# Peptides against a protein of PDB entry 6D0Y: the designs that were tried, part 36

Target 1, 225 residues: chain A of PDB entry 6D0Y
Amino acid sequence: ETEDHLESLICKVGEKSACSLESNLEGLAGVLEADLPNYKSKILRLLCTVARLLPEKLTIYTTLVGLLNARNYNFGGEFVEAMIRQLKESLKANNYNEAVYLVRFLSDLVNCHVIAAPSMVAMFENFVSVTQEEDVPQVRRDWYVYAFLSSLPWVGKELYEKKDAEMDRIFANTESYLKRRQKTHVPMLQVWTADKPHPQEEYLDCLWAQIQKLKKDRWQERHIL

## One batch from the design tools (peptide; made by RFdiffusion4, then SolubleMPNN)

Design b1_p12_7_s2 (from b1_p12_7, 5 letters changed)
Fold by OpenDDE base, seed 5:
Structure b1_p12_7_s2 (fold): chain B 225 residues (1-225), chain A 12 residues (1-12)
Amino acid sequence: as target 1 above (225 residues)
Amino acid sequence: STLEELEKIALE
């Protein structure tokens, strides 16, 4: 297939079709695998691009990568490396919105058997360990906690199934940090939401409460977070 | 390794 055709196939996967999404993804994975010898670099770039530009298709592309990884383990590894590199670049560029999305994307790759659960746990341990850093802005500590917590809807179940003791430790450390950190955003947010019956909760405390509920519900999402 | 790369993200 031509490069343009591959781009079209990758961009349009998950759209209206007579076949199931699973069938379409399997078919596309087969097509891409067959074209890797000729278009590996192009396919890699395309997948990285659409993964970043189409957040609404996050689970579609993580699943696709999972299927490709099963067919070609080396390609899966190269894709993960590319995404990690992009995450690092985003952090260096202070593009924290892209960075948190990429953490979420990587988290869902655990469910797709592309990234091992222990590796993700280790990453989150390191994220939460930032809360213990001295002489750094609180915004840095807060961001890594946010990145961790905001990713748990995608991977919390898997991580607790395989690494429950380690996850409990991370949660304990997170809770401890949230109790002792400054909550300077609450007064400012309350000014904007003064007419609401309930005062605006600090965003990390709110997220923590949501994640605690999700955990209590055995990671079965009942409401849109 | 990929694991090492993941582990070092917060250190950068």
Scores: peptide ipSAE 0.180, ipTM 0.857, DockQ to the pose 0.017
Fold by OpenDDE base, seed 3:
Structure b1_p12_7_s2 (fold): chain B 225 residues (1-225), chain A 12 residues (1-12)
Amino acid sequence: as target 1 above (225 residues)
Amino acid sequence: STLEELEKIALE
């Protein structure tokens, strides 16, 4: 494959095809593996770029990386390192929307056996520990809680299967923080009916309630959060 | 290691 053709293949994977998505991903993984000796750096950059630019294809690219990691462990490691570096850069640049997406991406890599569950739990422990920091803006504390909670739809099931005791502790700490934090009104578009009225909820309280329900439902998502 | 890098994120 030529370098230009590889870019096209990577960008277009998951689009309309006569073959199954799984078959296409396996085929692409094979092509990319074969070209790693000549184009490793280019392939790495391309995958990082499309992962960031095409959030609607999150699970497609995490799966692709999972397949590549199974074939070439070193490449998988280099990809994870690149994504972590990008996350750090996003945080430093105050690009919090990109940062939270990257946390979700890394979370889904746990399902693809690219990142170990204990490593992700440790990261989330550190995120929630920010709520205990003194003399920092509440917005910092809130963001790390948001990043944690908003990532659980992608990884909560796996983490509870592997590290239930540690996850329960993180949840307890999160709940404690949410009870004691200052609540502010955040305008949101909400759908409600006259038959089922409910008071306006703060955005983190609302997210917490949704995650608690998801957990209760054994992480089987029936509604888009 | 990957774990070490993940653990450093909240410290920045």
Scores: peptide ipSAE 0.178, ipTM 0.857, DockQ to the pose 0.017
Fold by OpenDDE base, seed 1:
Structure b1_p12_7_s2 (fold): chain B 225 residues (1-225), chain A 12 residues (1-12)
Amino acid sequence: as target 1 above (225 residues)
Amino acid sequence: STLEELEKIALE
């Protein structure tokens, strides 16, 4: 395959086709594997780019990387390293929207057997440990908690199946932080509607409640978070 | 290692 054709194939995967998505992904993985000797760097860059720019195709590209990792373990490792580097760069650039998305992407790579569950648990332990940092803005602490909690819909089931004790510890630490953090709720800005089915909660408290419900439901999603 | 790289994210 030529470079231009590879770019087209990678970008268009998951679009309408006569074949199933699974078949297309398997086929593309085979094509990419065959071209790695000649186009490794280009393929790596392309996959990183589309993974970042096409969030609607998150599961498509994590699955593709999973298939490639199974065929070529070294390439899978290099891809993960590239994505981690990008996450670090996003954090340094204060691009928090990209950063949280990348955390979710990495989380889903656990389901695709690209990242080991213990590694992801360790990352989340480190995220939640930020809540214990002294002399840092609360917004920093809140963001790492948000990044952790908002990623659990993608990986919570797998992590609890393999590392339940460690996850319980992380949850306990998270709960403790949420209880003691300053809440910025302004009562005077409350929209008083007669039929509020849900109490107004601060965004992290709301997310925490949703994740607790998800955990209780054995990580089977009924609602889009 | 991948583990080491992931652990360092929040420390930077």
Scores: peptide ipSAE 0.187, ipTM 0.860, DockQ to the pose 0.017
Fold by OpenDDE base, seed 2:
Structure b1_p12_7_s2 (fold): chain B 225 residues (1-225), chain A 12 residues (1-12)
Amino acid sequence: as target 1 above (225 residues)
Amino acid sequence: STLEELEKIALE
């Protein structure tokens, strides 16, 4: 494929087709691999861009990267590095929504065999370790916990299968932090009482409960929101 | 390494 067509191919993957998604992804991976010698930088940029701009296609692009990584692990590594750089940039720019998305994206790359489970565990250990930092805003501690917990739907199963002891430690530390942190309640939510079927709950506590349930269900999500 | 880069995220 020519350079001009690569963008179209990458952007449109996963859309309506007569072929299966798996077939299309495999085909695209082959095309991209063939073009890497000439257009590596372009392909890298395109993949990074669409990964960030098309969050609805997260699993499509992680899968694509997984396929590419299997074909060319050097490229896979470069892609991961680029995404990590982007995550760091997002954090520096206080773009926390993008940052958390990128954490999720990286998390799903573990499932696609692009990032090793131990590496992701180490990252999450560092995230949760922020809760132990002194003289830092709680919002910082909360965000890293949020980033960790909110990514577990994408990677929790794999991490527990590979690093259950380490994950249990992270969970214990997370739980400890959640119990001792200052909880803020939005006045609007105060209208909800515990007597109602859906009592008002602090967002991290709510997320924690959801993740605990997911863990109990062996990381099998039974419904799609 | 990728591991090192991942580990550094929270430190920045």
Scores: peptide ipSAE 0.184, ipTM 0.859, DockQ to the pose 0.017

Design b1_p12_7_s3 (from b1_p12_7, 5 letters changed)
Fold by OpenDDE base, seed 3:
Structure b1_p12_7_s3 (fold): chain B 225 residues (1-225), chain A 12 residues (1-12)
Amino acid sequence: as target 1 above (225 residues)
Amino acid sequence: STLEELERIAQE
């Protein structure tokens, strides 16, 4: 494939097609694998770019990377390293929206067997440990809790299946922090349907309640969080 | 390693 054609294929995967998504992803993985000897760096950059710019295709690109990782383990590793570097750069640049998305992306890579569950648990342990830091703004503590909780819809099931004891500890620490932190009210874009009016809930408390419900439902998602 | 890199993110 030509370089320009590869860009088109990578960007348009998952769009309207006569074939199934799974078939298209398998085909694209084969094409990309064959071109790695000549275009590894270009393919790596393209995948990183589209993964970041097209969040609506998160699961498409994590699946594609999973397929590529199975074919070429070294490439999978290089991709993960690139995404981790981008996450660090986003944090340094105070781009917290991109950062939380990248945490979610990395989380879904666990489901695609690109990142090991123990590694993700260790990362989340480190995130929640920020709540114990002294002399730091609460916004820092809140962000890491938010990044953790907001990623669980994508990886919570897998992590509890393999590391339930460690996850329970992380949850206990999170709950403890949420009880003792200063409460604030922020505008919410989420629409809630209720039979009766309810008081406005703090955004992290609201997210916590949603995650608790998801956990109770054995990580079967009924509504988009 | 990937694990080491993931564990260091919160230090940023």
Scores: peptide ipSAE 0.222, ipTM 0.880, DockQ to the pose 0.017
Fold by OpenDDE base, seed 2:
Structure b1_p12_7_s3 (fold): chain B 225 residues (1-225), chain A 12 residues (1-12)
Amino acid sequence: as target 1 above (225 residues)
Amino acid sequence: STLEELERIAQE
């Protein structure tokens, strides 16, 4: 494919087709692999861009990268490095929404065999270790816990299958932090009590409860209508 | 390494 067509191919992958998504992704991976000698940088940039701009296609692009990584390990590594750089840039720019998404994206790359489970566990260990930092804003601690917990729907199953003991430790540390952290409530919702049908719950506590349930369900998500 | 890069994210 020509360089001009690469953008279109990458952006449109996963859209309605007569072929299966798997077939389309395999085909695209083949096309991209063939073009890597000439357009590696372009392809890398395009993939990074669409990964960031099209969050609805997260699993599509992680899968695509997984396929590419299998074909060209070096490219996979370069892509991961690029995404990590972007994550760091997002954090530096206080773009926490992008940052958390990128953490989620990286998390799903574990499922696609682009990032090793131990590496992701180590990252999350470091994230949760932020809760132990002194003289830092709670918002920092909270964000890293949030980034960890909010990514588990994408990678929790794999991490527990590979590193259950380490994950249990991370969970224990997370739980400990959540119990001792300062909790805030929206004043207008403070009238909600535990005895009400829908009591107000702090967002991290709520997320924690959801993740605990997901874990209990062996990381099998059920569709909510 | 990828591991090293991932581990350093929280330190940034």
Scores: peptide ipSAE 0.226, ipTM 0.881, DockQ to the pose 0.017
Fold by OpenDDE base, seed 1:
Structure b1_p12_7_s3 (fold): chain B 225 residues (1-225), chain A 12 residues (1-12)
Amino acid sequence: as target 1 above (225 residues)
Amino acid sequence: STLEELERIAQE
């Protein structure tokens, strides 16, 4: 395949086709594997770019990388390293929206057998450990908790199946932090219903409640969080 | 290693 054609194939995967998505991804993985000897760097850059620019195709590209990793383990490793570097760069640049998305992307790579569950657990342990840092802004602590919790819809099931004890510890630490952190309360933001009024819940408390429910439901999503 | 790289994200 030519370089330009590879770009087109990678960018358009998952769009309308006469074949199934699974078939298209398998086919594309085969094409990309065959061209790695000539275009490894280009393919790597393209995959990193589309992964970042097309969040609506997150699961498509994680699946594609999973297929490529199974065919070429070294390439899969290089891709993960590139995405981790990008995450670090995003954090350094204070691009927190991109950073949280990249955490979700890496989380879904666990489901695709590209990243080992223990490695992801270790990352989340490190994230939640930020809550124990002294003399740092609460916004920093809150962000890492948010990044952890907001990624669990993609990987929580897998992590609890393999590392339940470690995950329980992370949850306990998270709960402890959420109870002791400073919260903003505005009575005027109460939601009024015919039955009884209730205050607008703080965003991390709300997310925590949603994740606890998801966990209780064995990580089977019933609605969009 | 990938593990070490993942563990160090929050340290930067």
Scores: peptide ipSAE 0.224, ipTM 0.880, DockQ to the pose 0.017
Fold by OpenDDE base, seed 5:
Structure b1_p12_7_s3 (fold): chain B 225 residues (1-225), chain A 12 residues (1-12)
Amino acid sequence: as target 1 above (225 residues)
Amino acid sequence: STLEELERIAQE
């Protein structure tokens, strides 16, 4: 395929087709693999770009990367490295919305066998350990907890299946932090809600409750969080 | 390594 055709194929994958999505992804993975010798850098850049621009296709592109990783392990590794680099850049630039999305994307790559479960657990252990840092703003602690919890819908099942003891420890530490942190967002959120006398719950407490319910339901989503 | 990179994200 030409460079222009590759862009079109990558951007349009998952759209209406006579074939199944799985078949289309496998076909595209084959095409991309064949073109890696000539267009590796371009393909890598394209995949990184669409992964970031099209969050609605998150699972499509993580699956595609999973298929590519199975065909070319080195390429899969380079893609992960590129995404991690982007995450670090986003954090440095204080682009926390992009950063949390990238954490979620990386989390789903565990399901696609691109990132090992123990590695993701280690990352989340490191995230939650930020809650124990001294002389740092609470917003920093809160963000890493948020990034962890908001990613669990995509990877919680796999992590508990592989590393249940470690995950329990992370949960215990998270719960402990949530109990002792200052809940400064409650008054602000109440300004926008008319639900009285039952005001909107603080955003991290609300997310925690949702994740606890998801865990109780064995990580089977019954509704949109 | 990729593992080391993942583990050190919060340290940036």
Scores: peptide ipSAE 0.221, ipTM 0.879, DockQ to the pose 0.017

Design b1_p12_7_s4 (from b1_p12_7, 5 letters changed)
Fold by OpenDDE base, seed 5:
Structure b1_p12_7_s4 (fold): chain B 225 residues (1-225), chain A 12 residues (1-12)
Amino acid sequence: as target 1 above (225 residues)
Amino acid sequence: STLEELEKIALS
């Protein structure tokens, strides 16, 4: 395969095809694996790029990476490292929208067996620990809580199945912080229509309520968050 | 793990 052809294949995966998505992803994983000896760096860059720039295909690319990781464990590790570096860079650049999306992407990689559940729990423990930092802006503390909570739709089920005690501790710490923080009114973009209109709530309190409901529903989503 | 190490760096 040529580099241009690989780019086309990666970018177009999940689009209309005579074959199933699962079959196409398996096929593409095989093609990419075969080309890793010659195009590893290019493939890595391409996957990182599409993962970041095509959020509508999040689950497609996490699945693809999962399949590729099963074929080449080292490459999977390199991909995760690249994404973590990008997360670091986004945070340094104050690109919080990209950063939160990357956390969600990494979260879904747990479902694809690319990132271990304990590692993700550790990341979230680190995020929530920011709430205990002194002499820092509340916006910093709020963002890490937001990044944690907003990622749970993608990974909460898996983490509670494997690390329920640790997750309960994180939840307790989060709840404690939310009770003592200064509340501000930031509207959340609603993707779903509720049967009953809800009063205007502080954005983190609203998200917390949604996540608690999701947890209560055993992580079965009934609405698009 | 590499991930844990990178997490520490990312949050530093």
Scores: peptide ipSAE 0.037, ipTM 0.734, DockQ to the pose 0.017
Fold by OpenDDE base, seed 1:
Parts: C-alpha cells; sequence; structure tokens
Structure b1_p12_7_s4 (fold): chain B 225 residues (1-225), chain A 12 residues (1-12)
C-alpha cells in the first residue's frame, strides 16, 4: 500500500461499501498490520487524527484499533500512549470538548480489549481524586467529574461487571463532592407538562441523576443522554 | 501530575 492509499482507506472506512463493516475493518486491520514495518509512524498519526476529528466514527475506529491491537500488541500500546498525550495537550490548550471526547474514546477502547478494565477504573479514580485537591478551581474539579460521568455510557457496564466494589467507591466519592460543591444560585425554572412539573437542575446534578438511572437499568440505554 | 499518572495506568 502507498501512503496516500492508506490515508484514504483509514478515512473512508465505515462508509457505504459492497462488503460488511466487520469485513472491511478486518481487512483494513490486516493491511495496516502488514504495512507497519514501513509506515508505523504515519499509520499511528493517521489513526490519532481521524479518532479526534471524526467523532461520528468513534466506535468504528475503536474497533479498528482493537483489531490492530490483537494483531500487534506493541502498536496498540503506542496508540494508547499517543491518545493520552493528545488528551494532555488538549487540556493544556483549553480544548475541553476535545478532551472529554478523548476520555470517551479511551473508555470505549476498554470494550475493544485495548485498555484493561482495572486500568480504566484507576484512571477514573484519579479523575475523581481531583475533587479532593486543595486550592484548585471548582471548574477544574467539575470538569473531571463531568469527564468521568459522561464516559460511563460507554464503559460503565464493563467496569461494574469486573470492578463493582471499586466503582461503588468512586460513585460514593462523586456523590459526596456533588453534595458539597458550590452551586450558582439561579431562580428555579420549571417546565410544566400537564400533570407533572419538571424542575430544571444544575447540569452536573442532572447528569448524575441520569447516570444513576442508567446504572439502575443495568447500563442499558433507552435514549441518548 | 494527574495526567502523568493516567499515562502510566493506560500503559500498565
Amino acid sequence: as target 1 above (225 residues)
Amino acid sequence: STLEELEKIALS
């Protein structure tokens, strides 16, 4: 494969094809594996780029990386390392939307057997531990809680199946923080629909309630959060 | 830093 052809294949995977998506991903993984000796750095950069710039293809690229990791474990590790570095850079650049997306991407890599469940649990423990840091702006604490909670739709089921006790501890710490954090006072607004008033909640409190409901439903999503 | 620890964990 030429370098230009590899770029085309990686960018276009998941688009309309005569073959199934699964077949295309398996085929592409094989092609990329074969070309790693010649184009490892280029392939790594391409995968990182499309992962960041094409969020609509999140599960496509996590699956592709999962297939590649199964074929070449070292490359899988290098990819994860690169994504963590990118997460660090996005935070330094104050690109919080990109940063939270990268956390979600890493979360889905657990489902693809690229990142071990215990490692992701430890990562989330580190996130929630930021809430206990002294002399840190609340906006920073809130962001890490948001990043944790907003990633659970992608990985909560797997983590609770394997590390339920540890996850319960993280949840307890999160709940404790949410109860004690300062909230901006605004007049309570309620959406009135026939018989039941719906009070508007602060965004983290709302997300927390949604995640607790998701957990109660055994992590089976009924609607987009 | 927190992010440095995340990097170590991800590669463990």
Scores: peptide ipSAE 0.033, ipTM 0.729, DockQ to the pose 0.019
Fold by OpenDDE base, seed 3:
Structure b1_p12_7_s4 (fold): chain B 225 residues (1-225), chain A 12 residues (1-12)
Amino acid sequence: as target 1 above (225 residues)
Amino acid sequence: STLEELEKIALS
């Protein structure tokens, strides 16, 4: 495969095809593995780029990386390191929209057996610990709590299965912070029924309630058709 | 660097 061809294959995976997505991903993983000796750096850069720029294909690319990691553990590690570096750069650049997406991407990599559950728990412990920092803007504290909570739909089940005690501690710390923070109501897109009035609620409190319910429901989500 | 090391730097 030429470099240009590899780029095309990586960018277009998951699009309309005569074959199933699973078959295409397995095939692409095989092609990429075979070309790693010659094009490792290029493939790594391409995967990082599409992972960042095509958020609608999050699960496609996490799955692809999972398949590659199973074939080549070292490459999987290098990819994770590259994504963590990108997260650092996003935070430094105050690009918090990209940053929260990257946290979610990393979270889903736990499900793909690329990142170990204990490592993700450690990251979330670090995030929630920001709520204990002194003399920092509340918006900073709020963002790290948001990044944590917003990622749990992707990884909460796995983390509680592996590290329930540690997760309970993180939840307790989060709850304590949410009770004592200054609250400001922020408009947010939500699903609700017209026959049941939706009371005005602060966005983090709302997210917290949603996550608590998700946890109660054993991390089983209802899907909007 | 390990993942844990990079995680610490990400918060700095």
Scores: peptide ipSAE 0.038, ipTM 0.729, DockQ to the pose 0.017
Fold by OpenDDE base, seed 2:
Structure b1_p12_7_s4 (fold): chain B 225 residues (1-225), chain A 12 residues (1-12)
Amino acid sequence: as target 1 above (225 residues)
Amino acid sequence: STLEELEKIALS
């Protein structure tokens, strides 16, 4: 495959096709693997780019990377390293929206057997440990908790299956923090009061409740039509 | 640090 053609294939994967998505991904993984000797850097860059810029295809590209990792473990490692570097850069640049997305992407890579569950747990332990840092803005603590919680829909099941005790500890620390943190009032949501069936809640409290429910449901999400 | 843990992931 030519470089330009690879770009097209990578960008268009998951679009309407006569074949199944799984078949297309497997095929593309094979093509990419075969072309790694000649186009590794380009393929790496392309995958990193689409992973970042096409969030609607998150699971498509994590799956693709998973397939590639299975074929070429070294490349999978290089991809993870590249994504980690990107996450670091996003954090340094205070691009927290990109950063949280990257955390979600990395989280789903655990499901694709690209990142080991213990490593992700360790990262989340570190995230939640930020809540224990002294003399730091709450916004910093909140973001790391948010990044952790908001990623659990993608990886919570896997992490609890393999590291339940550690995850419980993280959850306990998270809960403790959420109980003691300063809660902000959201005037835009004033139509809801504490006395109503659906009281106004702070965004992290809402997320926490959702994650608790998801955990209770053993991380089985309801299908949306 | 957070970055250290990210490095652990990268090296896994």
Scores: peptide ipSAE 0.036, ipTM 0.741, DockQ to the pose 0.019; fails the geometry check

Design b1_p12_8_s1 (from b1_p12_8, 6 letters changed)
Fold by OpenDDE base, seed 1:
Structure b1_p12_8_s1 (fold): chain B 225 residues (1-225), chain A 12 residues (1-12)
Amino acid sequence: as target 1 above (225 residues)
Amino acid sequence: MEEAVKELEEQA
């Protein structure tokens, strides 16, 4: 395959086809594997780019990477390293929207057997440890908690199945932080709608409640978070 | 799988 052809294939996967998505992904994985000896760097860059620019195709590209990793373990490792580097760069550039998306992408790679559960647990431990940093803005602490909690819909089930004790520790630390942090919600700004069945909560408290419910429901999603 | 590869090539 030419470089332009590979780009087209990678960008168009998951679009309308006469074949199933699964079949297309297997086919594409085979094509990409065959071309790795000649186009490894190009393929790596393309996959990283589409993963970042096409968030609507998150599960398509995590699955594709999972298939490639099964065929070529070395390439899978290089891809993960590239995505982690991109996460670090996004954080340094204060691009928090991209950063949180990348954390979700990495989280779903655990489901695709690209990232080991212990590695993801370690990442989340590092995130929650930021809450213990001294002389840092609360917004920094809040963001890492948000990144952790908002990724659990994608990976919480797998992590609790394999690392329940470690996850419980992370949850305990998170809960402790949420109790002691300063809340920015001012009652005066509450939209006076008489019919709100639920008190308006601060966004992290709300997310925490949602994740606790999800955990209680054994990570079976009933509502879009 | 062969048909899927062929279709992908046609889509490109």
Scores: peptide ipSAE 0.027, ipTM 0.680, DockQ to the pose 0.851
Fold by OpenDDE base, seed 4:
Structure b1_p12_8_s1 (fold): chain B 225 residues (1-225), chain A 12 residues (1-12)
Amino acid sequence: as target 1 above (225 residues)
Amino acid sequence: MEEAVKELEEQA
């Protein structure tokens, strides 16, 4: 495959096809593997780019990387390293939306056997440990909790299956922090009925409740978070 | 801030 053709294939994977998505992904992984000797850097860059620019195809590209990792373990490692570098850059640039998305992407790579569950648990432990830092803005603490919680729909099941005790500890620490943190005033947008006025919940408290429900449901997603 | 990312990188 030519370099330009590879770009087209990578960008268009998951679109309408006469073949199944799984078949297309396996085919593409084979093509990319064969071309790694000549186009490794280009392929790596392309995958990193589409992973960031096409969030709607998150699971497509994590699966593709998983397939490539199975074929070429070193490439999988290099891809993860590249994504970690991008995460660091996003954090340094205060691009928290990109950063949280990257954490979610990395989380789904656990399901694709690219990142080991213990590694992801360790990362989340470190994220939640930020809540214990002294003399830092609450927004920093809140973001790391948000990054952790918002990624669990993608990886919570796998992490609890492999590291339930460690995950429970992280949850306990998270809960403790959420109870003691300052809450931002949320404007009441709800039509108050005389019989059941419930105040709107703060965004992290709301997310926490959703994740608790997801956990209770054994990480089977039945509602939109 | 970088510790979490480093940990993941080291194990990956």
Scores: peptide ipSAE 0.029, ipTM 0.736, DockQ to the pose 0.018
Fold by OpenDDE base, seed 3:
Structure b1_p12_8_s1 (fold): chain B 225 residues (1-225), chain A 12 residues (1-12)
Amino acid sequence: as target 1 above (225 residues)
Amino acid sequence: MEEAVKELEEQA
């Protein structure tokens, strides 16, 4: 495959096709693996770029990386390193929207057997530990809690299956923080439940309630968060 | 979401 053709294939995967998504992903993984000796750096950059530019295809690209990781473990490792580096750069640049998306992407890589569950738990422990930092703005504390909670729809099931005790500790620390933090009203257009009228809640309290419900439902998602 | 990803991974 030519470099331009590879870019086209990577960008178009998951779009309308006569073949199944699974077959297309497997085929693309094979093509990319074969071209790694000649185009590793380019393929790595392309995957990192499209992963960031096309958030609607998150699960497509995490799955693709999972397939590639199974074929070439070193490439999978290099990809994770690149994404973590990008996360650090986004945080440094105060690009918090990109940063939270990257955390979700990394979270879904756990499901794809690219990142080990203990490593993700350690990351979330580090995030929630920010709530214990002294002399920092609450906005910083809130963001790391938000990044943690908003990523759980993608990885909560896997982490509780493998690291339930550690996850319970993180949840306890999160709950403790949410109870003691200063609450502010943020208008939301989010539809919660049609059948149960409830007062408007603060955004993190709302998210916490949603995650608690998701956990109670064994991480079976019924509503889009 | 998780089931579809797992199914695809099993094909790898």
Scores: peptide ipSAE 0.017, ipTM 0.551, DockQ to the pose 0.047
Fold by OpenDDE base, seed 2:
Structure b1_p12_8_s1 (fold): chain B 225 residues (1-225), chain A 12 residues (1-12)
Amino acid sequence: as target 1 above (225 residues)
Amino acid sequence: MEEAVKELEEQA
C-alpha cells in the first residue's frame, strides 16, 4: 500500500463495512505488517496520530495495535514508547485532558496484550505515590488519582485478576488520600443543593464511589461512567 | 516497553 492508502485505511477502520470489524482489523493488521519494512515510521506516526485525534475509536486502535503487536512485537514496543513520550509531552504542556486520555489508551492496551499488567500496575503505583509527596500541590495529586481511577473501567478487571494484592494496596492508598485531602468545593455545592435530597458530591469522591461499585460488580460495566 | 514504562514512572 502507498502511504496515502495506509492513512486512509487507518483512519477509516471501524466505519460501516460489509465485513465485520474483526475481519477489517485483521486485514488491516496484515496490510500494515507487510508494509512495516518500508513504512514503519510512517505507520507508527499515523497510529499515534489517529489514536490521539479519534478518541471515539480508542478500542478500535488498541485492538489494531494488539494485532500488530502479535505479529511484530518490536513494533508494538515502539508504539508504546511513542505513546509514553506523547504522555510525557502532554503532561509537560499541561494538556491534562490529552494526558488522561493517553493513560486510558495505555490501560486498554493491557487488555490487548500490548502492555503487561505488572507494568501498568507499576505505573499506577507511581501515580498514586504522588499523593504521598509533601511538596506537591493537591491539584497535581488529584490529577494523578483521577488519571488512575478514570482508567480503571478499561483495565481494572485485568489488573485485579493478575495483581490483586498490589491493586488492593493502591486502592488503600487512594482511599486514604481521598479521606484526608481538602474538599473545597463540597461546601459550596452543598449550599446550592441544600434542598436536594442528594447533595452534589466532590468529583473525586464521586468517581471513587463509582469505581468501588464497578469493582464490587467484578468490573462488569452496566452503564457508561 | 518496560523501559518506557519505567521512564514514565520516574517522571511521575
Scores: peptide ipSAE 0.035, ipTM 0.757, DockQ to the pose 0.018

